# Peptides against a protein of PDB entry 3J47: the designs that were tried, part 33

Target 1, 121 residues: chain A of PDB entry 3J47
Amino acid sequence: IRLTNQLKSLKGLQSKLKDVVEYLDKVINKELPINHTILGKLQDVFNLLPNLGTPDDDEIDVENHDRINISNNLQKALTVKTNDELMVIYISNLVRSIIAFDDLIENKIQNKKIQEQRVKD

## One batch from the design tools (peptide; made by RFdiffusion4, then SolubleMPNN)

Design b2_p14_4_s2 (from b2_p14_4, 9 letters changed)
Fold by OpenDDE base, seed 5:
Structure b2_p14_4_s2 (fold): chain B 121 residues (1-121), chain A 14 residues (1-14)
Amino acid sequence: as target 1 above (121 residues)
Amino acid sequence: SLLDLLNEVLKSLE
């Protein structure tokens, strides 16, 4: 019973991870817009999983110091890459917002000019 | 224009 429940929970987690990968693939392929909240949550997941590259702390073999350094370097590289990606996305959204405001301001100015002309006629 | 510059920046980020 307990083992069956653990296996069911693990299968459920695997399914959810697959859904996340499929979402990311669609975003990479430009089929879906980038969602910053999802990327932030993925970053949180990676930050909570420091040992995704370290098999079991159950063997103190002094030879694994290089693998721990590789996993830390990989995690650091992934964190830097994710931060740079989030920064690029943030700047892109900021620029899009500024463009949208410029268009809105121009439209308001044009509408005001049209109304002022209609009052003079 | 500012709009043209911002569109160029946007295009460079995509």
Scores: peptide ipSAE 0.079, ipTM 0.768, DockQ to the pose 0.015
Fold by OpenDDE base, seed 4:
Structure b2_p14_4_s2 (fold): chain B 121 residues (1-121), chain A 14 residues (1-14)
Amino acid sequence: as target 1 above (121 residues)
Amino acid sequence: SLLDLLNEVLKSLE
């Protein structure tokens, strides 16, 4: 029972990862627009992954050293790319917030003008 | 306007 549930959960995770890969392929191929919310959640997942470049020092077979360096380089490359994408998302959200505040200020100015006109009548 | 500039920046980031 416990082992069967673990296998079922792992198969479920594998299916979800496949769906994520398929989504990313569609985004890369410009078949779907970039969804910053999905990318942000994907980044959260990568940040929660154990450091793919820290094999426990206790089982470093010499053949794994190249794989470890490749994994570390991949993780660093993913982190840099992730930081650049996060910066773009952050700036985009900041700009949207400023626009929303500008609209709010304009609406307040218009409402004040309407009230001042009603007091003169 | 500031709004127009910010909209252009937003479009450049998308």
Scores: peptide ipSAE 0.081, ipTM 0.774, DockQ to the pose 0.015
Fold by OpenDDE base, seed 3:
Structure b2_p14_4_s2 (fold): chain B 121 residues (1-121), chain A 14 residues (1-14)
Amino acid sequence: as target 1 above (121 residues)
Amino acid sequence: SLLDLLNEVLKSLE
């Protein structure tokens, strides 16, 4: 039972990964527009993957130099976009904090006015 | 208002 459920779950994951590859191929071929939400989620997945681009330093044959360059370029591209996404999240949280602070100030001013009226009655 | 501008920025980032 447990092993059969694990195999079923793994086959389900494999099917979903195939659907993602087919989607990316359609985007590369310009058959579908780029969806930034899907690309953001894919980048989250890639950021959770171990470094796919450190070949163990022990077998540097000259043919691996192009694969190392491609991997370094992919890592740099992922790092740049992750930095841009983090900047957007940071700005959004900063703005929300300013709004919450303004609401707090207004509430404190209103509460003070209500207490001053109750002391005059 | 400042609040209106900040809300517009939030909407543009969502």
Scores: peptide ipSAE 0.064, ipTM 0.755, DockQ to the pose 0.015
Fold by OpenDDE base, seed 1:
Structure b2_p14_4_s2 (fold): chain B 121 residues (1-121), chain A 14 residues (1-14)
Amino acid sequence: as target 1 above (121 residues)
Amino acid sequence: SLLDLLNEVLKSLE
């Protein structure tokens, strides 16, 4: 019973991870728009991942130490890459917000000019 | 214009 439930839970997790990968592939291929809520949650998951490279201290073979350092460097590089991608998205959204604000200012200036003309007539 | 510059920056980030 316990083992069967653990296997079922693991299969459920595997399915969810597969769905996340498929989503990311579709986003990379520009088939789906970027969902900031999903990316934020994914970042939280990566930040909460234990160092996937720390073996429990019980088998320090020197060959594992290099693999651990490589794994930690890869994880760090992936985290940095994700942060840079999020920064690009943030800057893009900021620029779009500034453009929308400029359009709003221009519209207000035009409306004010129209009102000033109507008061003079 | 500022708008044109911002649009070019946006295009470079996409």
Scores: peptide ipSAE 0.064, ipTM 0.750, DockQ to the pose 0.015

Design b2_p14_4_s3 (from b2_p14_4, 7 letters changed)
Fold by OpenDDE base, seed 3:
Structure b2_p14_4_s3 (fold): chain B 121 residues (1-121), chain A 14 residues (1-14)
Amino acid sequence: as target 1 above (121 residues)
Amino acid sequence: SLLELLNKVLESLK
């Protein structure tokens, strides 16, 4: 029972990963528009993955130079995209803080008017 | 209003 449930869960994860690959292929082929929310979540997954492309420092072969360049290009692409996402989150939080401040000021003005009316009655 | 402009900016960032 426990092993069968683990194998079923792993097969379910494999199916979901295939769906993600198929989605990415359709986006690369321009068959689907880029969805920034999906790409953000995929990036979060990649940021949780251990560095896929540090070869263990113990094999000095010329084939590792191309793998190091691919890993550095992937890390650079992830860093640029992370900075853009962090900028969008920062701007969104700033705008929300300004709205909340405006609502607080309006509520304070209304409460002051109500208190001034109660002192005249 | 300022609120409407800020909401439009928030919607453009989604």
Scores: peptide ipSAE 0.036, ipTM 0.691, DockQ to the pose 0.015
Fold by OpenDDE base, seed 1:
Structure b2_p14_4_s3 (fold): chain B 121 residues (1-121), chain A 14 residues (1-14)
Amino acid sequence: as target 1 above (121 residues)
Amino acid sequence: SLLELLNKVLESLK
């Protein structure tokens, strides 16, 4: 019973991973538009994955070296993309803060003018 | 205005 349920759960996970790969292939082939929500969730998954590029040092076959390099390149590409996204968010928040500060200055200048008029009347 | 320029930059980053 427990082994059958684990195998069923693993098959369900494998099916979901296959659906993700098929989606990514369709996006790469421009058959589907990029969905930023799906890509964000995929990045979250990849950022939570342990470094898939450190096999324990006990089986260095030449075929593992290419897989390690691909994994390291993928991890670097994901890190760069995450940094660029964080930079865009940071700049956007900075711009919004400057706008809010400008509006505050304008409101203070207007309020000061209104007070100066009330003291002259 | 400065506001319009900053909003245009913000929209270009989306």
Scores: peptide ipSAE 0.040, ipTM 0.709, DockQ to the pose 0.014
Fold by OpenDDE base, seed 4:
Structure b2_p14_4_s3 (fold): chain B 121 residues (1-121), chain A 14 residues (1-14)
Amino acid sequence: as target 1 above (121 residues)
Amino acid sequence: SLLELLNKVLESLK
């Protein structure tokens, strides 16, 4: 019973991963627009994955070295991509904050001018 | 204006 449930869960995960790959292929082929929300959530999932290149300490067989290098390269590529996306979000939020501050200054200047006109009348 | 320039930068980041 427990092993069958684990195998069913793993098959379910494999199906979901296949759906994700198919989605990414459609995005790469420009068949679907890039959804940054889906991409961000996918990056979060990959960042939460245990480093697929740390073998659990119990069997460093020589065949694992290539898998470790591939996983380390994948993790580095995902980290770079995540940093680039976070940088765009950061710049966007910074610019929005500056715009909101400029609007606040302009509104205060206009309100001051209106008050100064009302005192002269 | 500064506002117009910043809005152009925001649109270029989308």
Scores: peptide ipSAE 0.042, ipTM 0.713, DockQ to the pose 0.015
Fold by OpenDDE base, seed 5:
Structure b2_p14_4_s3 (fold): chain B 121 residues (1-121), chain A 14 residues (1-14)
Amino acid sequence: as target 1 above (121 residues)
Amino acid sequence: SLLELLNKVLESLK
């Protein structure tokens, strides 16, 4: 029973990971628009993953040095990408807030003009 | 307008 439940949970996780890969493939192929919030959450998942490319410190073979460099380059690339995506999200939210504020000002000006017309009648 | 410019910037960030 316990092992069967663990296997079922692992299969469920594998299915969800497959769905994430399929989503990313559709985004790469321009079949779906880029969702920066989804990408940011995926990066958070990758940042929470133990560094699967650090060999446990117990096997110094020359092949591990290239893997460590690839892992460090991938982590650096993910960090840069995370910062760029957070910046895009921040700028997008700032622009939306300015637009909403402009619309609010315009609505207040229109309402004031309507009130001034009603006082003249 | 400022609104049109900001909307263009927003569309360029999508």
Scores: peptide ipSAE 0.039, ipTM 0.705, DockQ to the pose 0.015

Design b2_p14_4_s4 (from b2_p14_4, 8 letters changed)
Fold by OpenDDE base, seed 3:
Structure b2_p14_4_s4 (fold): chain B 121 residues (1-121), chain A 14 residues (1-14)
Amino acid sequence: as target 1 above (121 residues)
Amino acid sequence: SLLELLQEVLKKLE
């Protein structure tokens, strides 16, 4: 029972990974528009994956060096893109906070003017 | 105004 459930779960994961690959192929071939939400979630998955570019130090085959460089370049590219996305979110929140603060200042100035008029009447 | 510029920046980031 436990082993059968683990195999079923693994087969389910394999099917989902295949669907992701098929989606990416369609996006690369321009058959589907780029969905930024899906790409963001894929980046989160790749950022949670252990570095696929640490072969244990024991067999430096020349083929491993090219795969390591590709993995490191991919990880760097994903990190840069993640930083750019975080920067956009940060700037958006900062601007919203500044606007809200300006509105608060204007409201306080108006309230003060209303109070000063009521004391003169 | 500063407010108009900030609103334009927000519109470009969304």
Scores: peptide ipSAE 0.057, ipTM 0.742, DockQ to the pose 0.014
Fold by OpenDDE base, seed 5:
Structure b2_p14_4_s4 (fold): chain B 121 residues (1-121), chain A 14 residues (1-14)
Amino acid sequence: as target 1 above (121 residues)
Amino acid sequence: SLLELLQEVLKKLE
């Protein structure tokens, strides 16, 4: 009973991880737009993951302190890089939104002028 | 124009 429940939970987690990978692949392939909320949540997940950098550190040797510092520095560097990448994407989307808004305003002004001319004729 | 400047910014960010 307990083992079956653990296996079911693990299979559920595996399915969710697969869905995340499939989403990321679609984003990388430009099939889907980047969702910043999803990327932020993924970053939170990666920040909560124990140091995945070495699968073999189950040996209690005092040499682990430098590896832990290197892995923490790598995680910090990856976090900074991810934040910068997200910032670039946010700015890009903001600029696109401003362009679209400007085009909308110009179109409305043009349409208004056309209607005012039609009423005078 | 504002549009041209923003398009140039986008081109640099891509």
Scores: peptide ipSAE 0.074, ipTM 0.764, DockQ to the pose 0.014
Fold by OpenDDE base, seed 2:
Structure b2_p14_4_s4 (fold): chain B 121 residues (1-121), chain A 14 residues (1-14)
Amino acid sequence: as target 1 above (121 residues)
Amino acid sequence: SLLELLQEVLKKLE
């Protein structure tokens, strides 16, 4: 019973992965528009995948080495892209915070000058 | 000004 349920769940996952591949093929062939939400979720999945590039030492089939290298290169590329996107967002937020802080300082300086002028009158 | 420079940087990042 437990093993049968695990096998059924694995088959269900395999079917879903096949659907994802078919979707990606259609996007590559320009049959479907790029859905950024789907691509973002796929990137998240790839970022959560363990490094598929630890060959279990025992089955270095030469064919697996190229597939492992491709998967590692893809994962690395996705990680770099994600880091670059996050960096842009981070810098943008940092700059906005600095601007807001500068505006606050300038407003305080102006208010102080106005108050000093009112005390002299 | 510093403000103008930072605004220009923001425009390039968006």
Scores: peptide ipSAE 0.078, ipTM 0.767, DockQ to the pose 0.012
Fold by OpenDDE base, seed 1:
Formats: structure tokens, sequence, C-alpha cells
Structure b2_p14_4_s4 (fold): chain B 121 residues (1-121), chain A 14 residues (1-14)
């Protein structure tokens, strides 16, 4: 029972991974438009994957070297993209904070002028 | 104004 359920879960995961690959192939071939929500979730999955580029030193067949280089390049590209997205979010929040401070300063200046006029009257 | 410039930058980042 437990082994059968694990095998069923693994087959279900394999099917979902195949569907993801098929989707990505269609997007690469421009058969489907880019869905940013799907790509964002895929990026989250890849960011949670342990470094696929450190195989233990004991089975470096020449065919694995090309796969390792491809996986490392993909991981680097995803990391750079994540950093750029985080930078855009950071700058956007910084600009919003500066705007909010400017509005606060203007409101304080206006309130001070109103108070000074009330003391003079 | 500084406000208008910052709003324009935000629009380019979104």
Amino acid sequence: as target 1 above (121 residues)
Amino acid sequence: SLLELLQEVLKKLE
C-alpha cells in the first residue's frame, strides 16, 4: 500500500513535469503566449531546487559534463532574472517612499503656516 | 516637478 501510493505520486509528478516541458517547448516555439504567472511559479520551483550542478565527483561521464554546464547556465540565468526583478521591486518601493515623504513634508509645511497665521490673528 | 519625474520612473518600471 505505502509503496504503491509513493509510485502513484511519483508518476503523477512525472506527468506534471512532462506537461510543464511541453508547455515550455510551445512557448519557446512561439506557439503559445508567455504566461508570466506560470513562469513565476516555475522560477520559484527552480529557486527551491538544490544546486543541480554539484554531482558528487564519482560519476563524471562526458555526457554529464554538458548537462551540468547547461544546468549551471540555466540556474545562473534564473538567479540573474530573480535579482533584476527584486531590484525593480526595491527601486519601485524606494520611489513610493520618497513620494510619501514629499507629501508628508508638504503637509507639515502647510500645517505650520496655518498655525503661524492662527497665532498672529 | 520631482513628484512627476518619480511617477514617470515608476510607470517605466511597471
Scores: peptide ipSAE 0.062, ipTM 0.743, DockQ to the pose 0.013

Design b2_p14_5_s1 (from b2_p14_5, 8 letters changed)
Fold by OpenDDE base, seed 1:
Structure b2_p14_5_s1 (fold): chain B 121 residues (1-121), chain A 14 residues (1-14)
Amino acid sequence: as target 1 above (121 residues)
Amino acid sequence: NELLELINKLLEKL
């Protein structure tokens, strides 16, 4: 019973991974529009994958070396894209914080001028 | 004007 349920869960995961590959192929071929929400969730999954580029040092077949280089290049490209997206969010939040700070300074200057007028009357 | 200069100095540090 436990082994059959694990095999069923693994087959279910394999089917879902196949559906994701088929979706990506259709997006690459421009048959479907890019869904940024699906792409972001896929990127989160790839960022959570352990480095598929450290096979234990005991089975370097020449066919695995090209797959390891492709996997490492893909992981690096996804990490760079994540860094660029986080940088844009960081800059946007920083600009918003600076504007809010400028508005706070202006409000304090205005309040000080109003208090100085009320002490002269 | 000072806000725009602060934003530009920030972009130069990235």
Scores: peptide ipSAE 0.034, ipTM 0.645, DockQ to the pose 0.011
Fold by OpenDDE base, seed 5:
Structure b2_p14_5_s1 (fold): chain B 121 residues (1-121), chain A 14 residues (1-14)
Amino acid sequence: as target 1 above (121 residues)
Amino acid sequence: NELLELINKLLEKL
């Protein structure tokens, strides 16, 4: 019973990972627009992955040192790219919120002017 | 016009 449930959960995870890869391939091929919310969630998943490039200190095989440096550089590059992308999204949302607030103020000023004209007639 | 000045001031702080 426990082993069957673990195998079912692992198959479910494998299916979800396949759906993510297929989505990324479609985005790379420009078949789908980049969804920043999905990309941010994928980045959260990558940030929660244990460092797949730091072997816990129990096997010094000298042949993996270049793979460890590549994985650490890739993870650092992904973290920097993630932070820059989240910053661009944050600024874009901030600017959009400021525009929407300006439009709201202008609409309130116009509505007040229309009401003041209707009280004078 | 005021909105464009506000955007420019935001861009100068980035």
Scores: peptide ipSAE 0.032, ipTM 0.630, DockQ to the pose 0.012
Fold by OpenDDE base, seed 2:
Structure b2_p14_5_s1 (fold): chain B 121 residues (1-121), chain A 14 residues (1-14)
Amino acid sequence: as target 1 above (121 residues)
Amino acid sequence: NELLELINKLLEKL
């Protein structure tokens, strides 16, 4: 029972990975428009992948080394891109917060001047 | 003036 459920879950995962590959091939071939929500979720999956480039030191087939390096370079490139996108969002929110703080200071200065004028009249 | 200097110091650290 437990082993059969694990095998069923693994076959289900394999089917989902095949569906993702077929989707990516259709996007590369321009048969489908780029869906940014799907690409964002794929990027999240790649960022959550264990480092596939720890070869357990026991199966260095030379053909796997190039595939492992390509996978690690892709994961690193996706992580860098995520960091750059998050940095732009962070800077944009920081700048908005600073502008809102400046407007608050200017409004307080103006309100103080108006109160000082009303006390002189 | 002090706020603009603080903004510039924040931008220099980014």
Scores: peptide ipSAE 0.030, ipTM 0.633, DockQ to the pose 0.010
Fold by OpenDDE base, seed 3:
Structure b2_p14_5_s1 (fold): chain B 121 residues (1-121), chain A 14 residues (1-14)
Amino acid sequence: as target 1 above (121 residues)
Amino acid sequence: NELLELINKLLEKL
């Protein structure tokens, strides 16, 4: 039962990866427009993958070295773009936190003025 | 006005 479920999940993942490759090929060939949401989700997947550009030191065939450099360059390009996206999110959250703090201060000042008026009446 | 100045100072540090 557990092994059959793992095999089914792996086959489902393999099908989804094939659909992603076919999508990327169509985008490269300009048959489909670039969908930034799909690219962002694909990037999230690649950032969660173990570094595909570190072969465990046990398979040095010279044909692997060029593929390793390509995978490392791809992983680096995806990581850089992720860092830029995370930086924009971080700044946006920081600005939102500052605005919310300013609104809180203004609300405190207004509430204090209302209380001071009620004590004079 | 002060909030916009603070945002601009944050953007200049990026």
Scores: peptide ipSAE 0.031, ipTM 0.629, DockQ to the pose 0.012

Design b2_p14_5_s2 (from b2_p14_5, 9 letters changed)
Fold by OpenDDE base, seed 1:
Structure b2_p14_5_s2 (fold): chain B 121 residues (1-121), chain A 14 residues (1-14)
Amino acid sequence: as target 1 above (121 residues)
Amino acid sequence: NSLLETINKLLEKL
């Protein structure tokens, strides 16, 4: 029973990974439009994956060296995209903060003018 | 007005 449930869960994960690969191939081939929500969720999954480029030092086969370089390049490319997204969020929050400070300053200037008029009357 | 113009010029350079 437990082993059959694990095998069923693993087959379900394998099917979902196949559907993701097929989606990415169709996006690369320009057969489907880019869905930013799907790509963002894929980036989240890849950012949660342990570094696929550190095999523990005990299996240096020459076929693994090309896979390690590809995985490191992919991880670096995903890290760059994540940094660019974080920069856009940072700049957007900075702009919102600056606007809120401008509105606060203008409101304080107006309130000061109203108080100065009330002391003169 | 001047601050908003400065922000827009900053965003155009990014």
Scores: peptide ipSAE 0.039, ipTM 0.659, DockQ to the pose 0.012
Fold by OpenDDE base, seed 5:
Structure b2_p14_5_s2 (fold): chain B 121 residues (1-121), chain A 14 residues (1-14)
Amino acid sequence: as target 1 above (121 residues)
Amino acid sequence: NSLLETINKLLEKL
């Protein structure tokens, strides 16, 4: 019973990972637009992967010190990449908001001019 | 219009 449930849970995780890969392939192929929320969640998953590969601090074998340093350097590189991607998303959303605000101002100015013309006729 | 043009010129430099 317990082993069968673990195997079922692992198969369920494998299916979800396959769905994520298929989504990424469609995004790479430009078949789907990039969803920044999905990318952020994938980055969260990737930031947790180095922590799953760090042995708990209870087996100091001298061969693990280079792997721990590589894992920490990879985790640091992923954290920097995550910050840069979040910054690009933030700037993109800021620019989109400023454009939408300029368009709203222009539309209000045009609507006001049309109303002022209709009151003079 | 002028703000949008300025933003587009900034985006072309990134």
Scores: peptide ipSAE 0.034, ipTM 0.631, DockQ to the pose 0.012
Fold by OpenDDE base, seed 2:
Structure b2_p14_5_s2 (fold): chain B 121 residues (1-121), chain A 14 residues (1-14)
Amino acid sequence: as target 1 above (121 residues)
Amino acid sequence: NSLLETINKLLEKL
């Protein structure tokens, strides 16, 4: 019973992975528009995947070496892209925070000048 | 002037 349920769950996962591949093929072939929400979720899945390119050191099949290199190149490309996107968001938030801080300083300086004028009158 | 200088110094560190 427990093993049969695990096998059923694995077959269900395999079917869903096939549906994702068929979706990606249609997007590559320009048959479907790019859905950025689906691609973002796929990137999150790939970032959570263990390095599919660590063969346990005991099966260097020469056919696996090219698949391992492709998987590692994809993971590296997704990591670089995610880092660049996060960097742009970080810089944008940092710049906004600095502008808001400068505006706060200028407002405090102006308020101080207004108070100093009111004490002289 | 101080704001622009601060932004440029931050961009140079990235």
Scores: peptide ipSAE 0.042, ipTM 0.669, DockQ to the pose 0.011
Fold by OpenDDE base, seed 3:
Structure b2_p14_5_s2 (fold): chain B 121 residues (1-121), chain A 14 residues (1-14)
Amino acid sequence: as target 1 above (121 residues)
Amino acid sequence: NSLLETINKLLEKL
């Protein structure tokens, strides 16, 4: 029962990966328009993949080495792009928080000046 | 004022 369920889940994952490859091939061939939402989700999947680029140094055919290097370079490029996108979001939120603090400080300074004037009169 | 200037300089670099 457990092994049959694991095999069924793995076959389901393999089918989904095949659907993704077929989609990418159609996009490369310009048969389908680029969907940025699908590409973003695919990028997230690649960033969650373990680095597939270290099978121990025992017996890799030259053709597999080039595919592994291309995959690792693509994964690194996708990770850098995700980090840059997250950095822009982080900076934007930080800037918004800093503006809100400046407005709060200015409001406190103005309220203090008004209170000091009312105590002098 | 100095904080707002710093923010604008950060936004110009994005």
Scores: peptide ipSAE 0.040, ipTM 0.661, DockQ to the pose 0.012

Design b2_p14_5_s3 (from b2_p14_5, 9 letters changed)
Fold by OpenDDE base, seed 2:
Structure b2_p14_5_s3 (fold): chain B 121 residues (1-121), chain A 14 residues (1-14)
Amino acid sequence: as target 1 above (121 residues)
Amino acid sequence: NSLLELINKLLEEL
């Protein structure tokens, strides 16, 4: 019962992975428009995948080396892209925070000048 | 002037 449920769940996952591959092939062939929400979720999935490029040191078949290199290059490319996107968001938020802080300082300086004028009158 | 200098300094530290 437990093993049959695990096998059923694994077959269900395999079917969903096939549907994702077929979607990506259609996007590559320009048959479907790029859905940024689907691609973002796929990037999140790839970032959560353990490095599929640690061969257990016991099965270096020469055919696995090219697949391992492709997987590692894809993982690296996704990580770099995610880092660059996060960097742009971080810088944008930082700049916004600095501007808001400068505006707050200038407003305090102006309010102080107005109070000093009202005490002289 | 001080705001632009602060932004540039923070961009150099990233």
Scores: peptide ipSAE 0.041, ipTM 0.681, DockQ to the pose 0.011
Fold by OpenDDE base, seed 1:
Structure b2_p14_5_s3 (fold): chain B 121 residues (1-121), chain A 14 residues (1-14)
Amino acid sequence: as target 1 above (121 residues)
Amino acid sequence: NSLLELINKLLEEL
């Protein structure tokens, strides 16, 4: 029972991974439009994957060197894209904060002028 | 004018 459930879960994960690969191939071939929500979720999954490019030092076959370089380049490209997205979010939040502070300062200046006028009358 | 200058300075520091 437990082993059969683990095998069923693993087959389910393998099917979902195949569906993701088929989707990415169709997007690369321009057969489907880019869905940014799917790509964002895939990026989150890749950012949660442990470094796919540290084989423990015990199996350097020459065929693994090209796969390691491809994996490291993919991980680096995903990290750069994540940093650029975070930078745009950060700048957007800073701009919103600065606008909110400017509005607050102007409101305080106006309130001070109204109070000074009420003390003079 | 002052707000736009502050935004530009902040973008130059990033």
Scores: peptide ipSAE 0.040, ipTM 0.682, DockQ to the pose 0.011
Fold by OpenDDE base, seed 3:
Structure b2_p14_5_s3 (fold): chain B 121 residues (1-121), chain A 14 residues (1-14)
Amino acid sequence: as target 1 above (121 residues)
Amino acid sequence: NSLLELINKLLEEL
């Protein structure tokens, strides 16, 4: 059940990504008018994605270079912050699991000692 | 006891 739901969700995401590509192709081919609301939402998605490669440094006007560098630095800083937040959650869950294992081990040791005493008496 | 001490040290570094 859980794995089937994850696979269904991933297939759903793949279908939506295909719909976005088909939309962009139609806009590039001038088959559809530019929708500024859709482009704004796509820009928001691309700003949330880790930088999908630097465009090769070979043709960017000097005025765009500072904005691209600031955007890349901000995106890197946001990615680092998100990774640190996820790391804290991961460590907290790991620590909780380790404590639960320590309590289990101690309980098993105590139960073994009680059984060894009862066999000696 | 040693494991709990290690956990507390790890929590102090966060």
Scores: peptide ipSAE 0.037, ipTM 0.660, DockQ to the pose 0.010
Fold by OpenDDE base, seed 5:
Structure b2_p14_5_s3 (fold): chain B 121 residues (1-121), chain A 14 residues (1-14)
Amino acid sequence: as target 1 above (121 residues)
Amino acid sequence: NSLLELINKLLEEL
């Protein structure tokens, strides 16, 4: 019973990982637009992967030092990449908010001019 | 024109 439930949970996780890969392939192939919220969640998952590959500090075999350095370099590269992507998302949202504000101001100016014309007739 | 100037100022502050 317990082993069967663990196997079922692992198969469920494998199916979800396959769905993520299929989504990424569609995005790479430009079949789907990039969803920044999905990418941010995938980055959160990738940022947790180095922590799954760090041996608990209790087995320092000399072969692990190169793997720890690769893991730390990968984690640093993923953190920098995450920060750069969050910055691009932030700038994109800022620019969109400014455009929407400018459009709102122009619409208010136009509406005011129309009202001032209707009061003169 | 004013929008482009505002965007450029914000990009100069980043």
Scores: peptide ipSAE 0.037, ipTM 0.662, DockQ to the pose 0.012

